# Peptides against a protein of PDB entry 6J54: the designs that were tried, part 96

Target 1, 223 residues: chain A of PDB entry 6J54
Amino acid sequence: NENLFASFIAPTMMGLPIVTLIIMFPSLLFPTPKRLINNRTISIQQWLIQLTSKQMMAIHNQKGQTWSLMLMSLIMFIGSTNILGLLPHSFTPTTQLSMNLGMAIPLWSATVFTGFRYKTKTSLAHFLPQGTPALLIPMLVIIETISLFIQPVALAVRLTANITAGHLLIHLIGGATLALLNINTMTAFITFTILILLTILEFAVALIQAYVFTLLVSLYLHD
Target 2, 42 residues: chain B of PDB entry 6J54
Amino acid sequence: QFQFTGIKKYFNSYTLTGRMNCVLATYGGIALLVLYFKLRSK

## One batch from the design tools (peptide; made by RFdiffusion4, then SolubleMPNN)

Design b2_p10_6_s4 (from b2_p10_6, 5 letters changed)
Fold by OpenDDE base, seed 4:
Structure b2_p10_6_s4 (fold): chain B 223 residues (1-223), chain C 42 residues (1-42), chain A 10 residues (1-10)
Amino acid sequence: as target 1 above (223 residues)
Amino acid sequence: as target 2 above (42 residues)
Amino acid sequence: ALEETLAKLL
């Protein structure tokens, strides 16, 4: 069982954590455009960023539009790290809850603070859903307050759990496939097929979780 | 759209201002209760 | 060969 979690241990070289370099690595995949007409790869990246930006920022006013760079960089970071984590012998920083909490809590705090600063009336009103029966108002306000503070935790745990669970499942099915190679070839073939399908699914999950994480941050900003 | 009079004008769950006031009143009430129990123990 | 490949991938 120790071998199952070995891939989630923060990598170190000579006692120095290389996790910092791993976190910085995705930045190399997104170079700054230098030309009006860039390479096809950069053009596709910019096109994707533009599309996602338009979709995510459509719900925001001009003040919310200022967060476009932050949110786009966030989705690119999480998405790239999640995809790179599916490579063999790769370490995904987003499998670490500490990493995701480190992103979720400040971003959530910033969105909540921004809401209270510029939309104080609306933000306070969000603690009470419209049309609530009068007798349920105190209890519901408390519940909504608790719900607010659970948001950063849920944001981090959701990302961590989805990515970690996917990686664990790949390792388990992969290990089972290897073990069954000399026991039952037909069963090993089935498990291998499942592994392939699972890997494809995890690519989708990697992108979806990045999008959901960023979208929820954006949604909290909009309220 | 909604016609509220009296206390309902300021404390309602339908208008934005009313909802805000209800939230503030709830927090204020909780704060007072906590303060009461804190001072009571002394 | 398949085992070695999977060992590298996993």
Scores: peptide ipSAE 0.029, ipTM 0.784, DockQ to the pose 0.015
Fold by OpenDDE base, seed 2:
Structure b2_p10_6_s4 (fold): chain B 223 residues (1-223), chain C 42 residues (1-42), chain A 10 residues (1-10)
Amino acid sequence: as target 1 above (223 residues)
Amino acid sequence: as target 2 above (42 residues)
Amino acid sequence: ALEETLAKLL
């Protein structure tokens, strides 16, 4: 079991945490544009950022769009780390629940507090769905309150579980492929094909999870 | 569209103000209950 | 070759 989860251990060198450098590394992949018309790579990158920004902020008013920078930085960070984590022997910080909680809880709390501060009536009313029978109101309010507090946990666990499960599955299938090479080459080939398909899927999952995480944070801001 | 009279005007599940008041009333009631049991036990 | 590639990937 230890071998299966060895890739999820935070890497250290000489007692110093390398994880800090790993977390900061994706930032180097997104240089700031200095020209009106950049090269193809940067242009595509900026286009994608603008596109995603437009889609995510479309549901927000002017006040909510103030969060655009933070939300876009979040999605870029999570997305990049998730993609880089699919590299061989790479450590994915987003597989650490502590990290995801560290992102989810503050962002969630910020959105909740922002809602209560600027839209107190609407935020309070959100605990009671419209048209609720009068007799069910107290219990439903309690349930909605509990649901609210589960949100940050759900955000963190969802991201952690999806990324971790994907990594684990890739390692398991890969290990099985290696083991089958000397046993049955045909079966190994099939397993390898599955591994390739799974890897492609995990690339998509990596981006989707980043998007979902950021989108939900944004949605909580909009209430 | 919604015509409410009496207490239903202030406590309803359809209007924004009504929903807010219901939520506040619920929390207030729970708080009072907790306070009651706390004071009762000690 | 495949084994070596997989060994590097895993």
Scores: peptide ipSAE 0.032, ipTM 0.782, DockQ to the pose 0.015
Fold by OpenDDE base, seed 1:
Structure b2_p10_6_s4 (fold): chain B 223 residues (1-223), chain C 42 residues (1-42), chain A 10 residues (1-10)
Amino acid sequence: as target 1 above (223 residues)
Amino acid sequence: as target 2 above (42 residues)
Amino acid sequence: ALEETLAKLL
């Protein structure tokens, strides 16, 4: 299955990791505004960021609003990398579990620490759902504690699995379409149609996964 | 809304303070159990 | 032409 996973190998050039350049490339797509009235493309981009920021941070108080910059940068980074990863023969850094863990663990730790620092009573109370029967309290607290530690892993794996699975399906169905061209053109047309539909779906998944990742981090902050 | 008396005032699953105390008590109990087995093994 | 396009996409 080396051929199947060849697209997920970190690219290097002369022993130097070009992955760094790939990770930094999306930053060029988000230039800073310089005018009061920017170009149409920049204005649309800023408008989308503003809308996303408003709806995502609506659940937070004034103290939580300080995380807006970080969360918006996160969603833009993950979203842009996921979309760019759908380009032909492109490498998607977010398909690497190490990359996603590297983002998830620090962000999760920061949210948990922030919660315990400023909302100690509420954060501790979250380990026990309200209305729990007295006899179930010890077991449920343990389960909730385990659930807390699973959060960063689940966050990283969810993103990695969704993006990776989408890429694999596109490659597999695309390869099948090419193979069927000389066998049965009608079936090849059907598989090609599926490929198109899947590609459209993956564009949506790319954005949704970026949003979900950022949203969950935000929810953990909100507790 | 809730009126509790005695030990239920401090350990309940309905009030914020009660829930917090239950969590702390659970962690304390686990810590004591771990300590007991650790000291027993030595 | 389609094969070439798909080959570029895959």
Scores: peptide ipSAE 0.057, ipTM 0.782, DockQ to the pose 0.015
Fold by OpenDDE base, seed 3:
Structure b2_p10_6_s4 (fold): chain B 223 residues (1-223), chain C 42 residues (1-42), chain A 10 residues (1-10)
Amino acid sequence: as target 1 above (223 residues)
Amino acid sequence: as target 2 above (42 residues)
Amino acid sequence: ALEETLAKLL
């Protein structure tokens, strides 16, 4: 049904793509600090970024910590876009697989190449788990190689599927609730309650998926 | 800790170097097989 | 109607 997927169509106005503005909008919500002691909103944002940064970068050495800025910007971008996407009649760019692949593939490639550049022996050795029986070595190396190449796909699809599924469920349950209002009020009340619980869950999912996406990129960097 | 001799010294699943060599050998073998089948058809 | 308003919000 066209109505079901209408919210996932790239919005345009007068033939001009509004998607560019939508993608840029979250950046306005996170202004750069200018004072030693900033206002409450910026201070909270900085605190959250520092807290998340310390958590995520704890597994990395000094060289890996150079990626902190990129990873923190990534989680903030994905998180903000996912949350804003839950607004009524909003378009969520992260529901587009092309968007998520565009982020996942370069980041994954960068982590893999960085690993091969600085830790060549260790990176190559990771294709074979320690203690593998000799007879299973060729097959296991192939499997591990395939597993590596599935990582960017899984990363992008996971984010896309979770956010898209959430949006679909909200629309479907919401539509069902409206349809049942004139049929069975009691059932409509139940579905409405489910809708509320689902929306709360989707807010959590939006943040969790942003975190998981960034965390996995970080873990791939660490190897 | 691991004292391997002979072929096991270079190809083992316990040492870092051994694991690396096993991986390279596997890739090399696959590449040779692909090359063989590619050239065989000609 | 509230139904139409909700339909526009969803």
Scores: peptide ipSAE 0.019, ipTM 0.779, DockQ to the pose 0.015; fails the geometry check

Design b2_p10_7_s1 (from b2_p10_7, 5 letters changed)
Fold by OpenDDE base, seed 1:
Structure b2_p10_7_s1 (fold): chain B 223 residues (1-223), chain C 42 residues (1-42), chain A 10 residues (1-10)
Amino acid sequence: as target 1 above (223 residues)
Amino acid sequence: as target 2 above (42 residues)
Amino acid sequence: NPLLLALSLY
C-alpha cells in the first residue's frame, strides 16, 4: 500500500520543497502576448481563454465580471496542473487535499463575503427556497446554512478525490498489465486496452474537474 | 405578484423581503434558544 | 514498445 501511495508524497530535494517549483511550472506555459498578432500557438491559447471566459462570465453582471481574471487564472492553473499530472513520474499538487482546501476556502469565503456585501438581501433570502411551506421554514433554513458551510469542503474533496482516484486507477491497471504480460498475453492486452481508455478518460476528467471547480466558485459568486 | 396582508406581508416564502425576514427570524430564534440554555446552565 | 515503456514509467 505504501508503494501505491508513494507517488502522492510531496517531493523534496535536499530538504527543500520542490513542490513550489512544480506549482509554479504551469505559469511558464502561458506567456503574455507581446505582439498585436501573436504566434499560432499563442493565438489558439488566447482564443480558448476568451471562449471559456465568455462562457463562464456570461451569467455575471458587470461587477461580477471583475472576477474574470481570478476565475480564468484558476481554471488554467488547475487544468494545467491536472494535465501535467498525468505525465509519468509526475507529481500532481492537486492530489493534495491541503492544497485544494487552501484554494477552496479562501475563494469560497471571498465569494460569500462579496455576496453579502453587495447583495445582502438576495444572499440572505437564498437560505430559504421560494415557495417553502411555512412549517418547514426553520428546518430548511438550517439545512441550507449547513449546506453553505459544506460547500468549500465538498469543492476541495471533489477535486482531490477525482484526481487521486484517477491516478490510483491508472497505476493499478498499469501494474496489472505489466504483471499479466508474462502470465497471459491475451488478458494483458485486454487490461492494456482498458488502461488506454482510462487514460483518455482521465484527460477529460482533468479538464472537467478544473472547469467544475471554477464554475462552482463562479456560481457561488453569482448566488 | 402575490399580495400579502398582515404578518404574512413580512414573513412569507415568496417575496424576497419575506424570505429574508424568515431567515433572520430563524437565526434570531436559534440565537435566543442558545442564549436561554447558556443562561440556564449558569 | 513505446506504449509498454510508458506503462513501465508509471
Scores: peptide ipSAE 0.046, ipTM 0.804, DockQ to the pose 0.017
Fold by OpenDDE base, seed 3:
Parts: C-alpha cells; sequence; structure tokens
Structure b2_p10_7_s1 (fold): chain B 223 residues (1-223), chain C 42 residues (1-42), chain A 10 residues (1-10)
C-alpha cells in the first residue's frame, strides 16, 4: 500500500529537498522578545518556557542548569514539529528514525561524558546498585551497562514509533471512514467519532513525546 | 556508616568506592577474558 | 462535500 506510507517520504520539489525548509519553519513561530512588555503571543511563549524550565532544571545543580537553553530549545523544536506534523499534507521530520537518532545519540553521549568527566566515581558506581549480593555483581554490572547503551535507542525509537503510529492510525481510520460512507453510514459515523478522538489524542501525544524526550535527556544528565 | 575491613573495604556493594571498584573489576575481568580468547585463537 | 474534502486532504 504505497499510499499509506507516501506521507513519510521526504518531500522534494523539482529535485530539491524541502525538508530543510520544513525543519526550519518552527523557528519562525518563536521570535525573540525585544520589548520590555511583549505582545500576548510572545508573553505566553516566554511564560511557558519559564514554567517548563523551572520544572525541568529544578533537579540540576548550577552546572547542570547550563543545559537549560539546550533542553528548552529541544522541547520547543520537537513539540512544534510534532504539532505541525498533524496538519494535512504535512511532513513530520520526527517520524524519521534517522533524525531522532541524530538527536538522541549526541545528547545521550554528551550527558554520559559529562557525568564521567565531573563525577567519575559516582557514574561508575551507578553500574552497580547499592546492596547487591556479591554473587550477582558481575551479571548486574553487565546488565546495567547494556541498559545504558539501550537508552539512546529507546529514546529515539519511542519518539519515532509514537509519532509514526499516530499518523498511520489517523490515515487508516480516516480512510476507513471514507470507504464506509457509501457502505454503512452508521458505521462510518462511529469510525469518524473515533477519528476525532484519536486526533485529539495525537495532539496530546505530540506534546507528551516532546516532553518525555527532553525530560529523559535531562534525567540522564543528572543521573 | 559502613565499616569494612580487608578486601571488603575495597570491594563492596554499599560504599561508593566499593561499588566503583566492583565495576572496574568486572570490566577488567571481561577484558582479560576477551584478550585471552583472542590470543588463544592465534 | 467539504467534510469529505477535508478528510481526503488529511
Amino acid sequence: as target 1 above (223 residues)
Amino acid sequence: as target 2 above (42 residues)
Amino acid sequence: NPLLLALSLY
């Protein structure tokens, strides 16, 4: 079914990739404040950023709080791209696993290396939970090591799978609704109701996944 | 709070240093095993 | 049908 996955192909126009423009577009939605008293839109955005920043950075010390700008930009980027991806005929870059891995792996690596650089003893000790029986220590250390390396993969796959599955489900239910309109109108109405509820859910999922992605990166930084 | 003596002072699952040493010992053991099998295959 | 068009565009 080529039509089902056609929306996930990177769009091109006259051989030129439009993906670059799509990725850059969310940046236009968040202008920098220049006035002492900004307009309503910028004020709300700034308030949301401050609220989220206070929540996420509360667990970090002064050194960790230097990551605030990066984490806030990350959540804004992923959140905005996910929401914009729900528009008709839109391409969502976060449905591409390559993009999400491109974000997850460097950020995860940076957090891990930062931990080993400044808190080497604590970081190494985290591979062994406190109070582990002596006989289980080698096996548990191996498991914790594997768990660490799965983190960036899980981070990227979670975002990709949730956003992609949501889009696919909307397309499938929408297509089923259209097909049932001339077959059974009552069933089509039920399917349409499900589609509406699913669309609302996907808006929530879009924001939640952005938050979870950023939060997990923040948690990995704190360890 | 923990008072360990002997080898338990350096290798324990309760103190930070002990946990670190256990992790390093595990990695060292694995590295030695891998090295042994690589050299044995020659 | 505007609804059909909207659904088809999605």
Scores: peptide ipSAE 0.030, ipTM 0.798, DockQ to the pose 0.016
Fold by OpenDDE base, seed 2:
Structure b2_p10_7_s1 (fold): chain B 223 residues (1-223), chain C 42 residues (1-42), chain A 10 residues (1-10)
Amino acid sequence: as target 1 above (223 residues)
Amino acid sequence: as target 2 above (42 residues)
Amino acid sequence: NPLLLALSLY
């Protein structure tokens, strides 16, 4: 079991945590444009950022669109780290629940407090769905309150679980493929095919989880 | 669309103000209950 | 077998 989870241990070199460098590395992949017409790669990146920004912030008013920078940076960070984490011998910070909680809790709290600050009536009313029978109001308010506090946990666990599970599956299927090479080549080929399909899926999952994480934070902000 | 009179005007599950008041009343009631049991236990 | 070598890196 230790061999399976060895890749999830935070790497250190000479007692110094290199995790900080790993976390900062994705920032180097997204340089700020300096030209009116940039290179094709940078132009594509900017186009993608604009596209995602427009579709994600479309549900927000002008005040909510102030969060565009935060949300776009968040999705870029999580997405890039998740994709880079699929490289061999790479450490994915988003596989750490502490990392994801460190992002989820502050962002969630910020959205909740922002809602209570500017839309107090709507935020308080959100604890009670419309049309609720009078007798069920107290219980439903309690349940909705509990649901609210579960949101940051669910947000963090969802990201952690999906990324971690994907890494484990790739590792297991990959290991099985290598083990079967000397036993049954045909079976190894089948497992290898599954691995390829799984890796493609994990690339998609990596981006989807980043999107979902950011989207949910955005939705919590919208209330 | 909904026209309520009396107490239903302030405490209803349809209007924004009514829902807010219901939530506040619920929290207030829970707080009072907790306070009651806390004071009773001491 | 470059793909197999890549798999061994996981």
Scores: peptide ipSAE 0.039, ipTM 0.804, DockQ to the pose 0.017
Fold by OpenDDE base, seed 4:
Structure b2_p10_7_s1 (fold): chain B 223 residues (1-223), chain C 42 residues (1-42), chain A 10 residues (1-10)
Amino acid sequence: as target 1 above (223 residues)
Amino acid sequence: as target 2 above (42 residues)
Amino acid sequence: NPLLLALSLY
């Protein structure tokens, strides 16, 4: 059904891509603090950022903590876009694999390059787990190398698949609920209840996927 | 701490240096094999 | 029903 995937088409107006404006929109939701004691909304946002920063950057040294701004902005961007995508008639850029690859590949490349730049011995040693039997060393090094290159793809696909699948499921169950309203009201009520529960779940998934994406980038940086 | 002697000192899966050397040896071996087959084909 | 309206807009 072409109608099911219509919501995932990048929106354009008069031939101009509105997607650029949609990507920039979450930035308006996170204004910079201007006062010593800000509004409750800003204070909560800053508290959440501080809390997540403490949790995520705890595994990093001074060099890794330099990435704190980038990682926090990343989680806020992905999280906000995912949450906004659950609004009706909204377009989520994170449902586009190209968007997520555009984030995953450079960030992954930067973390890998940073690792090889500052921790060359450790980074090379990570291709071989400790305690590997001698006979398995060549094969395992190859597998670990392949695993490394799969990381950016898995990072992007995980985010894309989870958000896209959630949106599709909401549309399908929502459409089924509407269709069943005039056929069987009892069944429509059941499907509607499932839709509500699913929507709540998707809000959680939206934040979890943002966190997982950022966390994995952080872990790749740490090695 | 593991105490290795001989070749095992440089090529082991327990020490950081040993693991690094094993990885480099594996890549070097693969590169040599690829080079061998490439030159053989010509 | 506002929820149904939201559903229809989805």
Scores: peptide ipSAE 0.033, ipTM 0.804, DockQ to the pose 0.017

Design b2_p10_7_s2 (from b2_p10_7, 6 letters changed)
Fold by OpenDDE base, seed 5:
Structure b2_p10_7_s2 (fold): chain B 223 residues (1-223), chain C 42 residues (1-42), chain A 10 residues (1-10)
Amino acid sequence: as target 1 above (223 residues)
Amino acid sequence: as target 2 above (42 residues)
Amino acid sequence: NILELFLSLY
């Protein structure tokens, strides 16, 4: 069991926290363009960022579009870290709940505070859905208030749980395949096929979780 | 657009202002209940 | 073999 969770321990070397280097590493994969006509790789990256930016910021007004840089950097950071985390012997910072809470709570609080600051009437009205029967108003307001405070927790736990569960499944299925190699080659082959399909799925999950995390933050900003 | 009069003008679940007032009234009621139990216990 | 090495990396 200790070996199962060993990959989730924050790595240190010579007493120095190399976790900081791991967190900063994805930034090297996205260089800033310096030319009007860039090479193909940078052009594709900028094109993808532009497409995702247009898609995510379409629901925001001009004032909300000021968050475009933050949201795009967030999705690129989480997405890149999740993809890199699928490499063997790699440490994924997003498997740490502390890391995800450190992102979720400030962003959530900033969106909520911004809403109350500039759209006080609308923000307060969101605690009560339109058309609610009069008798259900007090209870529904309480439920919506609780729901608001659960948002940052759900945001962080969703990311942590999905990425962590994926890594655990890859480890378990991989270990099972290895154990079955000398017992039954046919079952080992089936298990290995499942492992391949699972790894492909985890690549998709890695990107989806990054998108969902950023999208929900943007939705909290809009609402 | 709904036209309300009387108490429904200020407390309704259809208008933006009405919804806001309902939320504030709910929070005020909860605060009063908490205050009541606090003063009752001591 | 190579397969065992790859499986052992995870």
Scores: peptide ipSAE 0.134, ipTM 0.797, DockQ to the pose 0.016
Fold by OpenDDE base, seed 4:
Structure b2_p10_7_s2 (fold): chain B 223 residues (1-223), chain C 42 residues (1-42), chain A 10 residues (1-10)
Amino acid sequence: as target 1 above (223 residues)
Amino acid sequence: as target 2 above (42 residues)
Amino acid sequence: NILELFLSLY
């Protein structure tokens, strides 16, 4: 059982947490452009950032668009960490709930606070959906208030659960494939095929979770 | 556009102001209830 | 075995 969760333990070297270096590593993959016409890698990165920025920030006003840098950096960070986590013998910081809560709570708090500060009437009105029957108003306001406070937890847990479950599943299927190699070769081949399909899926999940996390933060900012 | 008269003008689930007032009224009511029970216990 | 090596990476 301990072997299953060994990959999720934060790595240390001589008692010093090297997880900080692992968290900072994705920043090296996105260097700042220095030329007007950069190489293909940087150009593709900037193109992707531009496309995602245009689509994600289109719903925001000018003040909301000031968050573009934060949101784009967030999606790139989570996406890169999730993808790098799928490398062999890699530690994924986003599998740690503390890491994701550390991102979700401040961002959620900032968006909620910004909403209440600049659009108090609209923010308060969002606790009551439009068209609610009069008798259900008090109950629905309470539910919506609770729902608001669940948002940061949902952001963190969603990311943590999806990435952790994916890694765990890859480990389990991989271990099963190894065990079946000498028992039943045909079954081992089937499990290996499933493993390949699962790894491809996890690459997609890694990017989707980064997008969903950032998108939800953006949506909370819009409200 | 909805045309509300009387108390429905201020407390409705369709207009922005009405929704805000309903939310504030709900919070105020809960606060008063909590205060009532707190003072009653003393 | 290459397969074992690959699977052992995870």
Scores: peptide ipSAE 0.138, ipTM 0.801, DockQ to the pose 0.016
Fold by OpenDDE base, seed 3:
Structure b2_p10_7_s2 (fold): chain B 223 residues (1-223), chain C 42 residues (1-42), chain A 10 residues (1-10)
Amino acid sequence: as target 1 above (223 residues)
Amino acid sequence: as target 2 above (42 residues)
Amino acid sequence: NILELFLSLY
């Protein structure tokens, strides 16, 4: 059992936390452009950021579009950390619920506060859907209030659970493949095929979860 | 536009102001209940 | 075994 969760322990070297370096490492992969026409790698990165920003910020007005830098940095950070976490012997910070809550709670609170600051009437009205029967109003308002406070928890847990479950599944299927190599080679081949397909899926999940996390934060800002 | 008269003008589930007032009334009611139980426990 | 080494990397 210790071997199953050993990869999720925060790594240290000589008593010093390497986690800080791991969290900072993705920033080195995205250098700032210095020229009008950059190299191919930076151009592709800028193109991807422009596409995602155009798609994600299309639902926002001018005031909401001020969050473009924050949301784009968020998706790039989570996406890069998730992808790097799939490397052998790597530590994925996004598997730590504390980190994801540390991102979700402030961002959620900021969006909610911004909504109440600029659109107080609309924000308060969102607790009651239109056309609600009069008898259901008090109960529905309570439910919507609870739903609001569950949002940051659901946001953090979704990211943590998806990334952690993926890592665990790769480890378990990989271990099963090793165990079956000398027992039944045919079954080991099947499990190995599943492992390959799963790793491909986890690369997609890594990006999807980054997108969903950022998108939901953006949607909370819009509402 | 919806036409409401009386109390329904201020407390309805169709207009923006009406929904806001309903939400505030609900929170106010809950706050009063909490206050009542807090004062009762003393 | 190279395969065991590869699988043990994760």
Scores: peptide ipSAE 0.147, ipTM 0.807, DockQ to the pose 0.016
Fold by OpenDDE base, seed 2:
Structure b2_p10_7_s2 (fold): chain B 223 residues (1-223), chain C 42 residues (1-42), chain A 10 residues (1-10)
Amino acid sequence: as target 1 above (223 residues)
Amino acid sequence: as target 2 above (42 residues)
Amino acid sequence: NILELFLSLY
């Protein structure tokens, strides 16, 4: 079983952690524009960032829109790392729960703290949904409080589980296809077709998980 | 938009202030209960 | 085989 999880071990070279370089590598794919009219790649990237920024920040007021830079950098970072992780023999940092918790906990804490600082009444009222029957109020407040503390864990585990499960499925189906090539060519062709469809799906999942992660952080900020 | 009288004015699940007061009352009750059991153990 | 090599990449 150790062979199945070999791709999730943090790589090191001569005792030095290469994982640091892998985490920083996506930053090279998104250079800072310096010209008024950039090349095609940078212009498309900036256009996509503007579209996603306009969509995600539409629910926020002027104070909430100050988080636009951080949220856009977050979605680009997670999205790029997830896509690069689908390359052959690549290490995906977002498969590490420690990394995702390292992103989720501070961002969640910041949004909760910001809510209590600037919208104290609304934040406290959020623990009780509107229209709750009077007898259910104490229990529901407790449940909502527990739900709040589960949010950063759910945020990190969702990203980790989705990306890790996708990688495991690709490995298993790919290995099965390879084993069936010399046994039954017809079944190998079927498993290969499933592998192709799965890989296409995983590219979509990689982007969706980046979007969902950033969107949920944005929603927590909005309260 | 909602007209409440008496205790329902301060503790309700419809107004913002009413919801806040219900939350604070719940936390206060739990804190007092925990404090009671801790003092009982001493 | 090139197909086996490709499948072994994952």
Scores: peptide ipSAE 0.163, ipTM 0.807, DockQ to the pose 0.016; fails the geometry check

